# Ledger of designs, part 55: peptides against a protein of PDB entry 6KZJ

Target 1, 71 residues: chain A of PDB entry 6KZJ
Amino acid sequence: SPDLLSEVSEMKQDLIKMTAILTTDVSDKAGSIKVKELVKAAEEEPGEPFEIVERVKEDLEKVNEILRSGT

## One batch from the design tools (peptide; made by RFdiffusion4, then SolubleMPNN)

Design b2_p26_6_s2 (from b2_p26_6, 9 letters changed)
Fold by OpenDDE base, seed 5:
Structure b2_p26_6_s2 (fold): chain B 71 residues (1-71), chain A 26 residues (1-26)
Amino acid sequence: as target 1 above (71 residues)
Amino acid sequence: LEKLLELAQSLSEEEKKEALEKLEAL
């Protein structure tokens, strides 16, 4: 489904963004506008960055299983 | 976090596979 592919692509991009936030040393780059933009994007989702990443991971694993099994 | 990135990459490959399967079905 084109809708399913779009959803998977969106979730994948969100996972990458959240991973970047978790790996960024927030202490050295607190002044970067790019980091603030990524943090603001994460603030649109409920929960802490780690909780969001875990949720997205579970959703991506479910989607991957559906794609692999065809169900 | 590296495992999360690997998962994201594997899903991209699966998306490509599904897109090819759809194209072949036309």
Scores: peptide ipSAE 0.042, ipTM 0.522, DockQ to the pose 0.054
Fold by OpenDDE base, seed 1:
Structure b2_p26_6_s2 (fold): chain B 71 residues (1-71), chain A 26 residues (1-26)
Amino acid sequence: as target 1 above (71 residues)
Amino acid sequence: LEKLLELAQSLSEEEKKEALEKLEAL
């Protein structure tokens, strides 16, 4: 339905924004050491937004590979 | 997929929160 497509589109945009904030903006404000520590802290905490985003990206990549390969 | 669902839920809850905040601001 149009409502569901709109919601998914908004969610996708929010995901892109979160990814940008967590992966790129963190690199500009935190010295290289702090970025790595923040990334590691996010990887160690399963509830941290960065870890969730990275796992979602990994899952989407796997799904895309399956779809592209036709297997 | 589980993490995708968690993210989807978190974003949906945030969108809901923003909608409520906008409503309260009227």
Scores: peptide ipSAE 0.045, ipTM 0.459, DockQ to the pose 0.064
Fold by OpenDDE base, seed 3:
Structure b2_p26_6_s2 (fold): chain B 71 residues (1-71), chain A 26 residues (1-26)
Amino acid sequence: as target 1 above (71 residues)
Amino acid sequence: LEKLLELAQSLSEEEKKEALEKLEAL
């Protein structure tokens, strides 16, 4: 029915909004990483949002160590 | 995030199913 389609469409839109909020939060923590690249990386990761953030944090620490050491 | 995208896709497939059921009822 048209009413069922409307309800399902609203639920889909809410899930899309939640995904956008989570990807933007990760982007803000990533600093110099391009938002578009981080969104793509987050979509490809099988883990929960927290696990994705921890992986990004680890990668940023490696970059920081390289910059600090000059290697 | 992959799991949220999968849920959103599942809802999209339900929308397609409903549209097909409407077409079959004509």
Scores: peptide ipSAE 0.052, ipTM 0.539, DockQ to the pose 0.016
Fold by OpenDDE base, seed 4:
Structure b2_p26_6_s2 (fold): chain B 71 residues (1-71), chain A 26 residues (1-26)
Amino acid sequence: as target 1 above (71 residues)
Amino acid sequence: LEKLLELAQSLSEEEKKEALEKLEAL
């Protein structure tokens, strides 16, 4: 449905904005931490900001798949 | 800050859930 696609598109936009905010905050706090160390830290401590960012990215991809499917 | 991040994650997950429920309802 066009209305459903519009809603999913809006959700995608919101998730993009949240991702930008979360990644900026993590980058400011972790500016010296290697990406590999951030990934490891997220795996070791569930709920860390970096892990949340990765979940948001995953959800963005799912939303994008929904949009591409045209369903 | 951590609580704000958790809230943001929860909202994102709820929005995703709502979108999926709407797809399943078609």
Scores: peptide ipSAE 0.065, ipTM 0.525, DockQ to the pose 0.067

Design b2_p26_6_s4 (from b2_p26_6, 8 letters changed)
Fold by OpenDDE base, seed 5:
Structure b2_p26_6_s4 (fold): chain B 71 residues (1-71), chain A 26 residues (1-26)
Amino acid sequence: as target 1 above (71 residues)
Amino acid sequence: LEKLIELARSLSPEEKKEALEKLEAL
């Protein structure tokens, strides 16, 4: 569905932005962070859009948990 | 997601580092 693709694309962009913010002060490790794998799930354009959305959503929930637990 | 971005921006450098380490452990 084009709507799911747009949603995944937006989620990917937001994840990239969050990653950039987190890595701004940690310049040397930015290239090694498996956050690229979180983004990769969004970069592999859809086999089945639903499975991708669910995976990205789960990953974002994990990110949210990590960010909230650190404050 | 916008709230997550705002949260990420609000973290101290140490908190960002710890968050990144936890993210890498996933």
Scores: peptide ipSAE 0.211, ipTM 0.750, DockQ to the pose 0.103
Fold by OpenDDE base, seed 3:
Structure b2_p26_6_s4 (fold): chain B 71 residues (1-71), chain A 26 residues (1-26)
Amino acid sequence: as target 1 above (71 residues)
Amino acid sequence: LEKLIELARSLSPEEKKEALEKLEAL
């Protein structure tokens, strides 16, 4: 559904923003965070958008845990 | 999510580096 694809796109964009924030202050070599893999995970299974959303949610939860645990 | 972005912005350079390393390990 377009709504679910929009949600995935938004989550992807948020992940990109977080990555950019984290990489801007660390050496230029950190640009290799596999945001591409998270994005690819969203692109590789276009047939099951619900599974994509759940995967992205899980990844964002992991990101949240990493960010929260580091503070 | 906006709260996560704000949290990311609040991290020290050292915390950002560690976070990136952990993220790369995902």
Scores: peptide ipSAE 0.213, ipTM 0.754, DockQ to the pose 0.105
Fold by OpenDDE base, seed 4:
Structure b2_p26_6_s4 (fold): chain B 71 residues (1-71), chain A 26 residues (1-26)
Amino acid sequence: as target 1 above (71 residues)
Amino acid sequence: LEKLIELARSLSPEEKKEALEKLEAL
């Protein structure tokens, strides 16, 4: 549904924002590219919107665990 | 998600580096 696509797009943007916050050097393209590639791999995997949402949700859960464990 | 972004902003530079390394390992 268009609602799921909008949700995925928003989640993708939030992952990009988190990556930008965690990267100390905007020139360190390697870290930004890999997260973009994880997001892009989620985008390139021709799954139904639901499968994409579930994958992004799983990645966000992993991000949450990493951020919470570091504090 | 907004809370996760806020959490990321609250990390120290060392914590951010460690978090980034863990994220790159995913």
Scores: peptide ipSAE 0.204, ipTM 0.752, DockQ to the pose 0.106
Fold by OpenDDE base, seed 1:
Structure b2_p26_6_s4 (fold): chain B 71 residues (1-71), chain A 26 residues (1-26)
Amino acid sequence: as target 1 above (71 residues)
Amino acid sequence: LEKLIELARSLSPEEKKEALEKLEAL
């Protein structure tokens, strides 16, 4: 569904935004952080749209857990 | 997702660093 692909794209963009927010304050070491790998994994279009959504959802859930556990 | 972005923006520099280290471990 084109709607599902749009939702995936939005979720991916939000993940990129969160990553950028986290990296800006640690800019001196951000160059060594494999944020590029996380972005690449999000940019990889593996499989059917549903599989992409589920993977992005899983990654966002992990990010959520990391952010919430640190507070 | 918007709430997660707001949470990320509210973190201290130390918390952001720790979060990034945990993200790298994924």
Scores: peptide ipSAE 0.214, ipTM 0.749, DockQ to the pose 0.102

## One batch from the design tools (peptide; made by RFdiffusion4, then SolubleMPNN)

Design b2_p27_1_s2 (from b2_p27_1, 12 letters changed)
Fold by OpenDDE base, seed 3:
Structure b2_p27_1_s2 (fold): chain B 71 residues (1-71), chain A 27 residues (1-27)
Amino acid sequence: as target 1 above (71 residues)
Amino acid sequence: SSAEREEALKLVMEILKRLLALEKKLK
């Protein structure tokens, strides 16, 4: 589905931005993060695409709660 | 805290990996 692919692409870009911010905050403890390695390591995701996206959104909410609580 | 931000970073990376896998599935 092209619509779902567009949504996934947008979420991916947002997460890359978040990664950059969080990496600077963690400093040397995070080490070098290579998105390219994630691309190569990405294995088949089980389940229907819509269900996977919904689970991702739930997990992102957990991230938001952590960051909000820390501010 | 720094520990919480580190946890958030780990979660973000895992979610990103899953999205990359899904992207491959959709293409």
Scores: peptide ipSAE 0.598, ipTM 0.902, DockQ to the pose 0.639
Fold by OpenDDE base, seed 2:
Structure b2_p27_1_s2 (fold): chain B 71 residues (1-71), chain A 27 residues (1-27)
Amino acid sequence: as target 1 above (71 residues)
Amino acid sequence: SSAEREEALKLVMEILKRLLALEKKLK
């Protein structure tokens, strides 16, 4: 689905930005380097795409809770 | 804290990996 692909792409971009923010490495490219490795290592994700996205959103909420608690 | 940020980063990276896998599946 083009709409789902768009949503995934947007989430991906947001997460890339988050990695750049969260990384403690002094290199401005540390996050980008690690993301590149993830691209290479990415295997097929089992399950229906929409279900995978919902699980991802649940996991992202956990991340947000951690970040909120740290502020 | 630094530990919390590192935990969050770890989770974000794992989620990103899953999305990258999904993106490949969708294309």
Scores: peptide ipSAE 0.595, ipTM 0.903, DockQ to the pose 0.633
Fold by OpenDDE base, seed 1:
Structure b2_p27_1_s2 (fold): chain B 71 residues (1-71), chain A 27 residues (1-27)
Amino acid sequence: as target 1 above (71 residues)
Amino acid sequence: SSAEREEALKLVMEILKRLLALEKKLK
């Protein structure tokens, strides 16, 4: 589905930006390095794409809660 | 806190990995 692919692409881009924001220390710059590693290491994600996206959205909410609680 | 930010980053990276896998599946 091109629409789903577009959504995934947008989420991916947002997360890449988040990694940059959350990485503050030069030793933490491993964030960008790890992103490159993730591209190579990404294996097949089992399940229906729609369900995977829904689970991802739930996990993103957990991230948001952590960031909000730290404020 | 720094610990919370580290945890958030770790989760973001895991989610990103899953999205990359999903993207490969969709293509």
Scores: peptide ipSAE 0.594, ipTM 0.902, DockQ to the pose 0.642
Fold by OpenDDE base, seed 5:
Structure b2_p27_1_s2 (fold): chain B 71 residues (1-71), chain A 27 residues (1-27)
Amino acid sequence: as target 1 above (71 residues)
Amino acid sequence: SSAEREEALKLVMEILKRLLALEKKLK
């Protein structure tokens, strides 16, 4: 689905930004390096794409809770 | 805390990996 692909791409971009913010290794660009490794290591994701996205959104809430609580 | 930030980073990376896999599937 083109709409789903757009949504996934947007979330991906946001997460990459979050990675850059959360990483403390600025000099070595640790976050960027790790992201590149993830691209290569990304395996097939089982399940229907729409359902996968919904589960991802649920998992993102855990991240949000941690970041809000840590502020 | 630092531990919480590290946990958040770990989760973000795992989610990102899944999205990358999904993106490949969708293309």
Scores: peptide ipSAE 0.594, ipTM 0.902, DockQ to the pose 0.642

Design b2_p27_1_s4 (from b2_p27_1, 13 letters changed)
Fold by OpenDDE base, seed 5:
Structure b2_p27_1_s4 (fold): chain B 71 residues (1-71), chain A 27 residues (1-27)
Amino acid sequence: as target 1 above (71 residues)
Amino acid sequence: SAEQREKALELTMEILKRLLALEKKLK
């Protein structure tokens, strides 16, 4: 749906910003993100789109927990 | 820690990859 596409687009943009920040922070160890390479590597995920988004949100919480931990 | 930040980066990129796939599907 258009609403879901907008949500996905917004989340994508936020994650791109996050990866840029994290890459800078850990640039000595981790490789630089290449969005176009991720596009090529992207594979379908089973389930309805709204279900996939909910799973993504759940997984994103894991990232948020790490980032707000301070360590 | 640095290890946690590295993990966060990997997770973030994986989630981004999934969203990119979903975005293609939605269009």
Scores: peptide ipSAE 0.589, ipTM 0.900, DockQ to the pose 0.657; fails the geometry check
Fold by OpenDDE base, seed 3:
Structure b2_p27_1_s4 (fold): chain B 71 residues (1-71), chain A 27 residues (1-27)
Amino acid sequence: as target 1 above (71 residues)
Amino acid sequence: SAEQREKALELTMEILKRLLALEKKLK
């Protein structure tokens, strides 16, 4: 689906931005993101594309909860 | 905490990896 592809693309860009911010925040304890390596290592996840996106959103909420805690 | 932020980073990168895989599937 073109609409789903657009949504995935938007989420991808947001996560790249988040990763950059978090990387600088943790200083030298974490390496810089290498998107190209992630592409190569990416494996197919089971399920329909829309179901995968919903699971991703649920997991992203876990990240947001950590960041909102302020600790 | 620093540990929680590191965990958030790891989770974010893992989610990004999954989306990249999905993007390949959709193309």
Scores: peptide ipSAE 0.589, ipTM 0.901, DockQ to the pose 0.653; fails the geometry check
Fold by OpenDDE base, seed 4:
Structure b2_p27_1_s4 (fold): chain B 71 residues (1-71), chain A 27 residues (1-27)
Amino acid sequence: as target 1 above (71 residues)
Amino acid sequence: SAEQREKALELTMEILKRLLALEKKLK
């Protein structure tokens, strides 16, 4: 649906920003995100789109937990 | 820690890849 697509697009953009920040923080380099390569490597996962988004949100919380620790 | 941040980066990129796949599916 258009609403789901918009949500996915927003999450995608947020993650692109996160990867840029984390790359710089980890490698101490400017770090260029190869989004084009990720697009090519992206494979469909099982489940309805809404279910996939919910699973993504759950997995993203794991990332947030790591980052919130401050260590 | 650096290890935690590296893990966070890997997870983030994996999630991004999944979203890119989903975006293709939705279009």
Scores: peptide ipSAE 0.589, ipTM 0.901, DockQ to the pose 0.628; fails the geometry check
Fold by OpenDDE base, seed 1:
Structure b2_p27_1_s4 (fold): chain B 71 residues (1-71), chain A 27 residues (1-27)
Amino acid sequence: as target 1 above (71 residues)
Amino acid sequence: SAEQREKALELTMEILKRLLALEKKLK
């Protein structure tokens, strides 16, 4: 689905930006995120694309909760 | 805490990897 692909692409781009910001905020991490390494290491996840996206959104909420904790 | 932010970063990168895999699946 082109709409689903568009959504995934947008989420991907947002996460790239987030990881870049978080990397600079973590002292023991590299100064830049090597996205190309993630591309190479990306392995197929089983399940229907729609279900995968829903799980991703749930996991993103977990990330957001960690970041909102402020500690 | 710094540890929590590092965990958040790791999780974010894993999610990104999953999305990259999904993009390949969708194309």
Scores: peptide ipSAE 0.588, ipTM 0.900, DockQ to the pose 0.630; fails the geometry check

Design b2_p27_2_s3 (from b2_p27_2, 11 letters changed)
Fold by OpenDDE base, seed 5:
Structure b2_p27_2_s3 (fold): chain B 71 residues (1-71), chain A 27 residues (1-27)
Amino acid sequence: as target 1 above (71 residues)
Amino acid sequence: SDENREKALKLVMDILKRLLALEKKLK
């Protein structure tokens, strides 16, 4: 659905920004992310698109928990 | 910690891969 596509696109953009923030390698720039390579390397995930998004949200919470730990 | 930051980065990259694959599927 278009609503789901918009949500996915927004999440993608946020994660790209997070990648730039988290990386400490000066040679690794956000603009150097090879999208085509990432897509081809991704394994097919089972389930309906909305189910995949829900699982992604759960995994994002894990990221947030790590970053909020302060360690 | 540096270790946690690295773990977070790995997770972010993994999720990004999944979203890119999903986005391609939705189009």
Scores: peptide ipSAE 0.651, ipTM 0.926, DockQ to the pose 0.607; fails the geometry check
Fold by OpenDDE base, seed 1:
Structure b2_p27_2_s3 (fold): chain B 71 residues (1-71), chain A 27 residues (1-27)
Amino acid sequence: as target 1 above (71 residues)
Amino acid sequence: SDENREKALKLVMDILKRLLALEKKLK
């Protein structure tokens, strides 16, 4: 659905920003994400799109827990 | 910690891969 696609697109953009923040690479390409390579390397995840999004949200919470650890 | 940051970054990248794959699936 358009709403689901919009949600996925928004999460994607947010994660790209997060990678730029988290990376410590000092190269000229620091923070640059090779989106095309990520798409090529991605394996198809089984399940309905809605279910995949729910699993992604669960995994994002794990990321947030790590980042809130303070260590 | 640096270790936690790297762990988080790896997870973020993995999730991003999944979202990109899903986006292609939806289009």
Scores: peptide ipSAE 0.652, ipTM 0.927, DockQ to the pose 0.632; fails the geometry check
Fold by OpenDDE base, seed 4:
Structure b2_p27_2_s3 (fold): chain B 71 residues (1-71), chain A 27 residues (1-27)
Amino acid sequence: as target 1 above (71 residues)
Amino acid sequence: SDENREKALKLVMDILKRLLALEKKLK
């Protein structure tokens, strides 16, 4: 689904930005992500793509809860 | 806190891996 692909791509980009914000690396490599390595290391998740996205959204809420704590 | 930031970063990276795999699957 092109709509689902667009949603996934947008979420991916948001997470890349979050990585840059959360990293404390002060080097010129701060926030750099080796996308190729991440893809290589990722295993296929069971379920239909829309089901995977829903599970990802649930896990993203966990991230949001951590970040909203302000501590 | 530093601990929470590290936890969040780990979760973000894990989710990013999953999304990258899904994106590849969708293409």
Scores: peptide ipSAE 0.651, ipTM 0.926, DockQ to the pose 0.630; fails the geometry check
Fold by OpenDDE base, seed 3:
Structure b2_p27_2_s3 (fold): chain B 71 residues (1-71), chain A 27 residues (1-27)
Amino acid sequence: as target 1 above (71 residues)
Amino acid sequence: SDENREKALKLVMDILKRLLALEKKLK
C-alpha cells in the first residue's frame, strides 16, 4: 500500500531525527546513521505490514514514556 | 537521566531497523 509506505517513511524520518537528539557522541559521526547496515542486520518480522506498524507504534510509545519522565 | 536516554536511544535504533526492513518489504 502506498499510503502505508508513506506512513512508514515518515516514521523513519522522525526516528532519524530522534537519534540525533538522543546521541551524546561528540565525534564527527554524531547523529549519523548507516542505514544500509541497519537493514542488513534486521531480521524479517512476522505478521502483516499493518500489524508490524502497530507493534512499532507501541514501542515508540515506550520511548515517549521514558523521555517524558524528565529523569 | 543518562540511563533513560540510553534506553530510549537503543529502542529508537531497534524500531528504525524494523521500519527499514518493512520499507524494503513494501517495495
Scores: peptide ipSAE 0.653, ipTM 0.927, DockQ to the pose 0.644; fails the geometry check

Design b2_p27_3_s4 (from b2_p27_3, 14 letters changed)
Fold by OpenDDE base, seed 3:
Structure b2_p27_3_s4 (fold): chain B 71 residues (1-71), chain A 27 residues (1-27)
Amino acid sequence: as target 1 above (71 residues)
Amino acid sequence: SRKEALELVMKTLRRVEALKKKLEELE
């Protein structure tokens, strides 16, 4: 579905922006994102789309907790 | 930590790319 692909593309863009913000104060992880390498590595991600979505939700919740708590 | 948050975001970005690819393959 083109609508689903558009939504996923929006998620990707938001994550890229978050990465840029977070790297400003994390010197050991600072650097440019190589999207093509991530795309290639993503081919090895196991599971059906719904399983991947659940993993995404879990990790983003952890990110949210870290940013809210400051730790 | 912020380091952990960054690592999680990067991991999530990779998974989102995987999701996109899998959805495209289902078309």
Scores: peptide ipSAE 0.534, ipTM 0.898, DockQ to the pose 0.812
Fold by OpenDDE base, seed 2:
Structure b2_p27_3_s4 (fold): chain B 71 residues (1-71), chain A 27 residues (1-27)
Amino acid sequence: as target 1 above (71 residues)
Amino acid sequence: SRKEALELVMKTLRRVEALKKKLEELE
């Protein structure tokens, strides 16, 4: 579905924005993201789309917990 | 820690790229 692909694309962009915010607070230099390398590494990600989504949700909840608690 | 959060975000970004590719392959 083009709508689903659009939603995933928006998630990617939001995560890139989060990366930029987090790196600015950790180091004097912002981290560089090489999308091509991420795409290659993504080829090895196991499981069907629904399984990947569950892992994504789990890790995002962990991120949310860290940011809310400040730990 | 904030470092841990950054690592998790990068991990999630990788998985989202994988998700995108797999969805494209199913269409």
Scores: peptide ipSAE 0.527, ipTM 0.897, DockQ to the pose 0.844; fails the geometry check
Fold by OpenDDE base, seed 5:
Structure b2_p27_3_s4 (fold): chain B 71 residues (1-71), chain A 27 residues (1-27)
Amino acid sequence: as target 1 above (71 residues)
Amino acid sequence: SRKEALELVMKTLRRVEALKKKLEELE
């Protein structure tokens, strides 16, 4: 579905913005995004779309808990 | 920690790219 692909693309963009916000030190490489390496790593991600979505939801929930609690 | 949050976001970004690829292959 074109709409679903657009939604996933927007989610990707939002996550990129989050990495920029969370990176506080210009020398911190944790927030650096290398597109070519990201694509390569994505090829190794196992599972059907539904399973990947569940993992995404779990990790974002953890992110939310950390940012909300400040710890 | 904020560092942990960033690591989780980066991991999520990788999985979102994987999701995009999987969806493209199903169409």
Scores: peptide ipSAE 0.531, ipTM 0.899, DockQ to the pose 0.869; fails the geometry check
Fold by OpenDDE base, seed 4:
Structure b2_p27_3_s4 (fold): chain B 71 residues (1-71), chain A 27 residues (1-27)
Amino acid sequence: as target 1 above (71 residues)
Amino acid sequence: SRKEALELVMKTLRRVEALKKKLEELE
């Protein structure tokens, strides 16, 4: 579905922005992301789309907790 | 920690890219 792909693409972009925000505070080269390496690493991600979505939700919840608590 | 958050974001980014690729392959 092109709509679903667009949504996933937008999520990707948001995560890239989050990466930049989290790194800018610690390094001058913060925000530099090796997209090619991530794409290659994505080949190793097992499971069906719905399983990946569940993992994404779990990790984003952890991120949210860390950012909310500051720990 | 913020470091942990960054690691999780990077991990999630990889998974999202994997998701995108799998969805494209299923079309």
Scores: peptide ipSAE 0.535, ipTM 0.899, DockQ to the pose 0.830; fails the geometry check

Design b2_p27_4_s4 (from b2_p27_4, 14 letters changed)
Fold by OpenDDE base, seed 5:
Structure b2_p27_4_s4 (fold): chain B 71 residues (1-71), chain A 27 residues (1-27)
Amino acid sequence: as target 1 above (71 residues)
Amino acid sequence: SKEEALKLVMEILKRVEALKKKLEELA
């Protein structure tokens, strides 16, 4: 789905920005993110792409909760 | 903690990248 691809592309961009912000916040050294190296394991995630996206959104809420609470 | 949040974000980014690749192949 082109619409889903657009959504996922936007999510990727946002996540990269979040990672950069969080890295500088918790460490003086910014680590290199090798996203390509991480792809292999993620390719095994079960379900249709749209189902996986919904699960990702649920997991993002956990991130939001941490950031809001400061814990 | 923020450290835990970072770990979660990186893991999610991994999954999103994989999804993007799959979707690009299907397009």
Scores: peptide ipSAE 0.499, ipTM 0.889, DockQ to the pose 0.662
Fold by OpenDDE base, seed 3:
Structure b2_p27_4_s4 (fold): chain B 71 residues (1-71), chain A 27 residues (1-27)
Amino acid sequence: as target 1 above (71 residues)
Amino acid sequence: SKEEALKLVMEILKRVEALKKKLEELA
């Protein structure tokens, strides 16, 4: 779906910006993430594309709550 | 914590990248 692809593309861009902002405060702690493992998990994520998007949005709300509360 | 937030964002980014690739293959 071209509409869903456009939405996902926009989400990607926003996430890149968020990553840049958050890394300025967390320093080198980003190095603790195993990229290979994350990629594998992403490739195996179950559900139709639209279901995955909704699940991602739910997880993004968790990020927002953390940033709002400062914890 | 902000560290947790960063980890979540990076995980989500990888998930979104994988999803984008799948969608591009179908389009």
Scores: peptide ipSAE 0.515, ipTM 0.896, DockQ to the pose 0.582; fails the geometry check
Fold by OpenDDE base, seed 2:
Structure b2_p27_4_s4 (fold): chain B 71 residues (1-71), chain A 27 residues (1-27)
Amino acid sequence: as target 1 above (71 residues)
Amino acid sequence: SKEEALKLVMEILKRVEALKKKLEELA
């Protein structure tokens, strides 16, 4: 779906910005992240694209909660 | 923590990138 692809593209851009901000804020701890494992999980995520988007949105809310609370 | 938030965002970014590639293959 072109509409879904557009939405996902916008999400990607927003996430890149968030990653840049958080990397700057927590640069001293960035080395502890296992990027390769995150990539593996991403490639194998099951479900239809719209279902994956919903799961992503749920996880983004978790991020927002952390950022609001500082924990 | 902000560290945990960073991990989550990076994970989500990779998931979104993978999803985008899948969608591009379908489109």
Scores: peptide ipSAE 0.525, ipTM 0.900, DockQ to the pose 0.573; fails the geometry check
Fold by OpenDDE base, seed 1:
Structure b2_p27_4_s4 (fold): chain B 71 residues (1-71), chain A 27 residues (1-27)
Amino acid sequence: as target 1 above (71 residues)
Amino acid sequence: SKEEALKLVMEILKRVEALKKKLEELA
């Protein structure tokens, strides 16, 4: 689905921006963003693409809650 | 914490990138 691919592409870009914003002096992990290894592990995620997107959106809400609460 | 948020974002980014690859393979 080109629409789904477009959505996921936009999500990726937004997440990269968020990572940059959230990165501080604790660059111990930010400096070595082993995205390649993260991708390999993520390939094990089961489900159809649409289902995975929904789970990702749910997890993004958890991120939003943390950012709003500051905890 | 902000640190936890960053970790989550990085993990989600990993998942999204893998998903993007899957979609590209199906395209």
Scores: peptide ipSAE 0.517, ipTM 0.898, DockQ to the pose 0.671; fails the geometry check

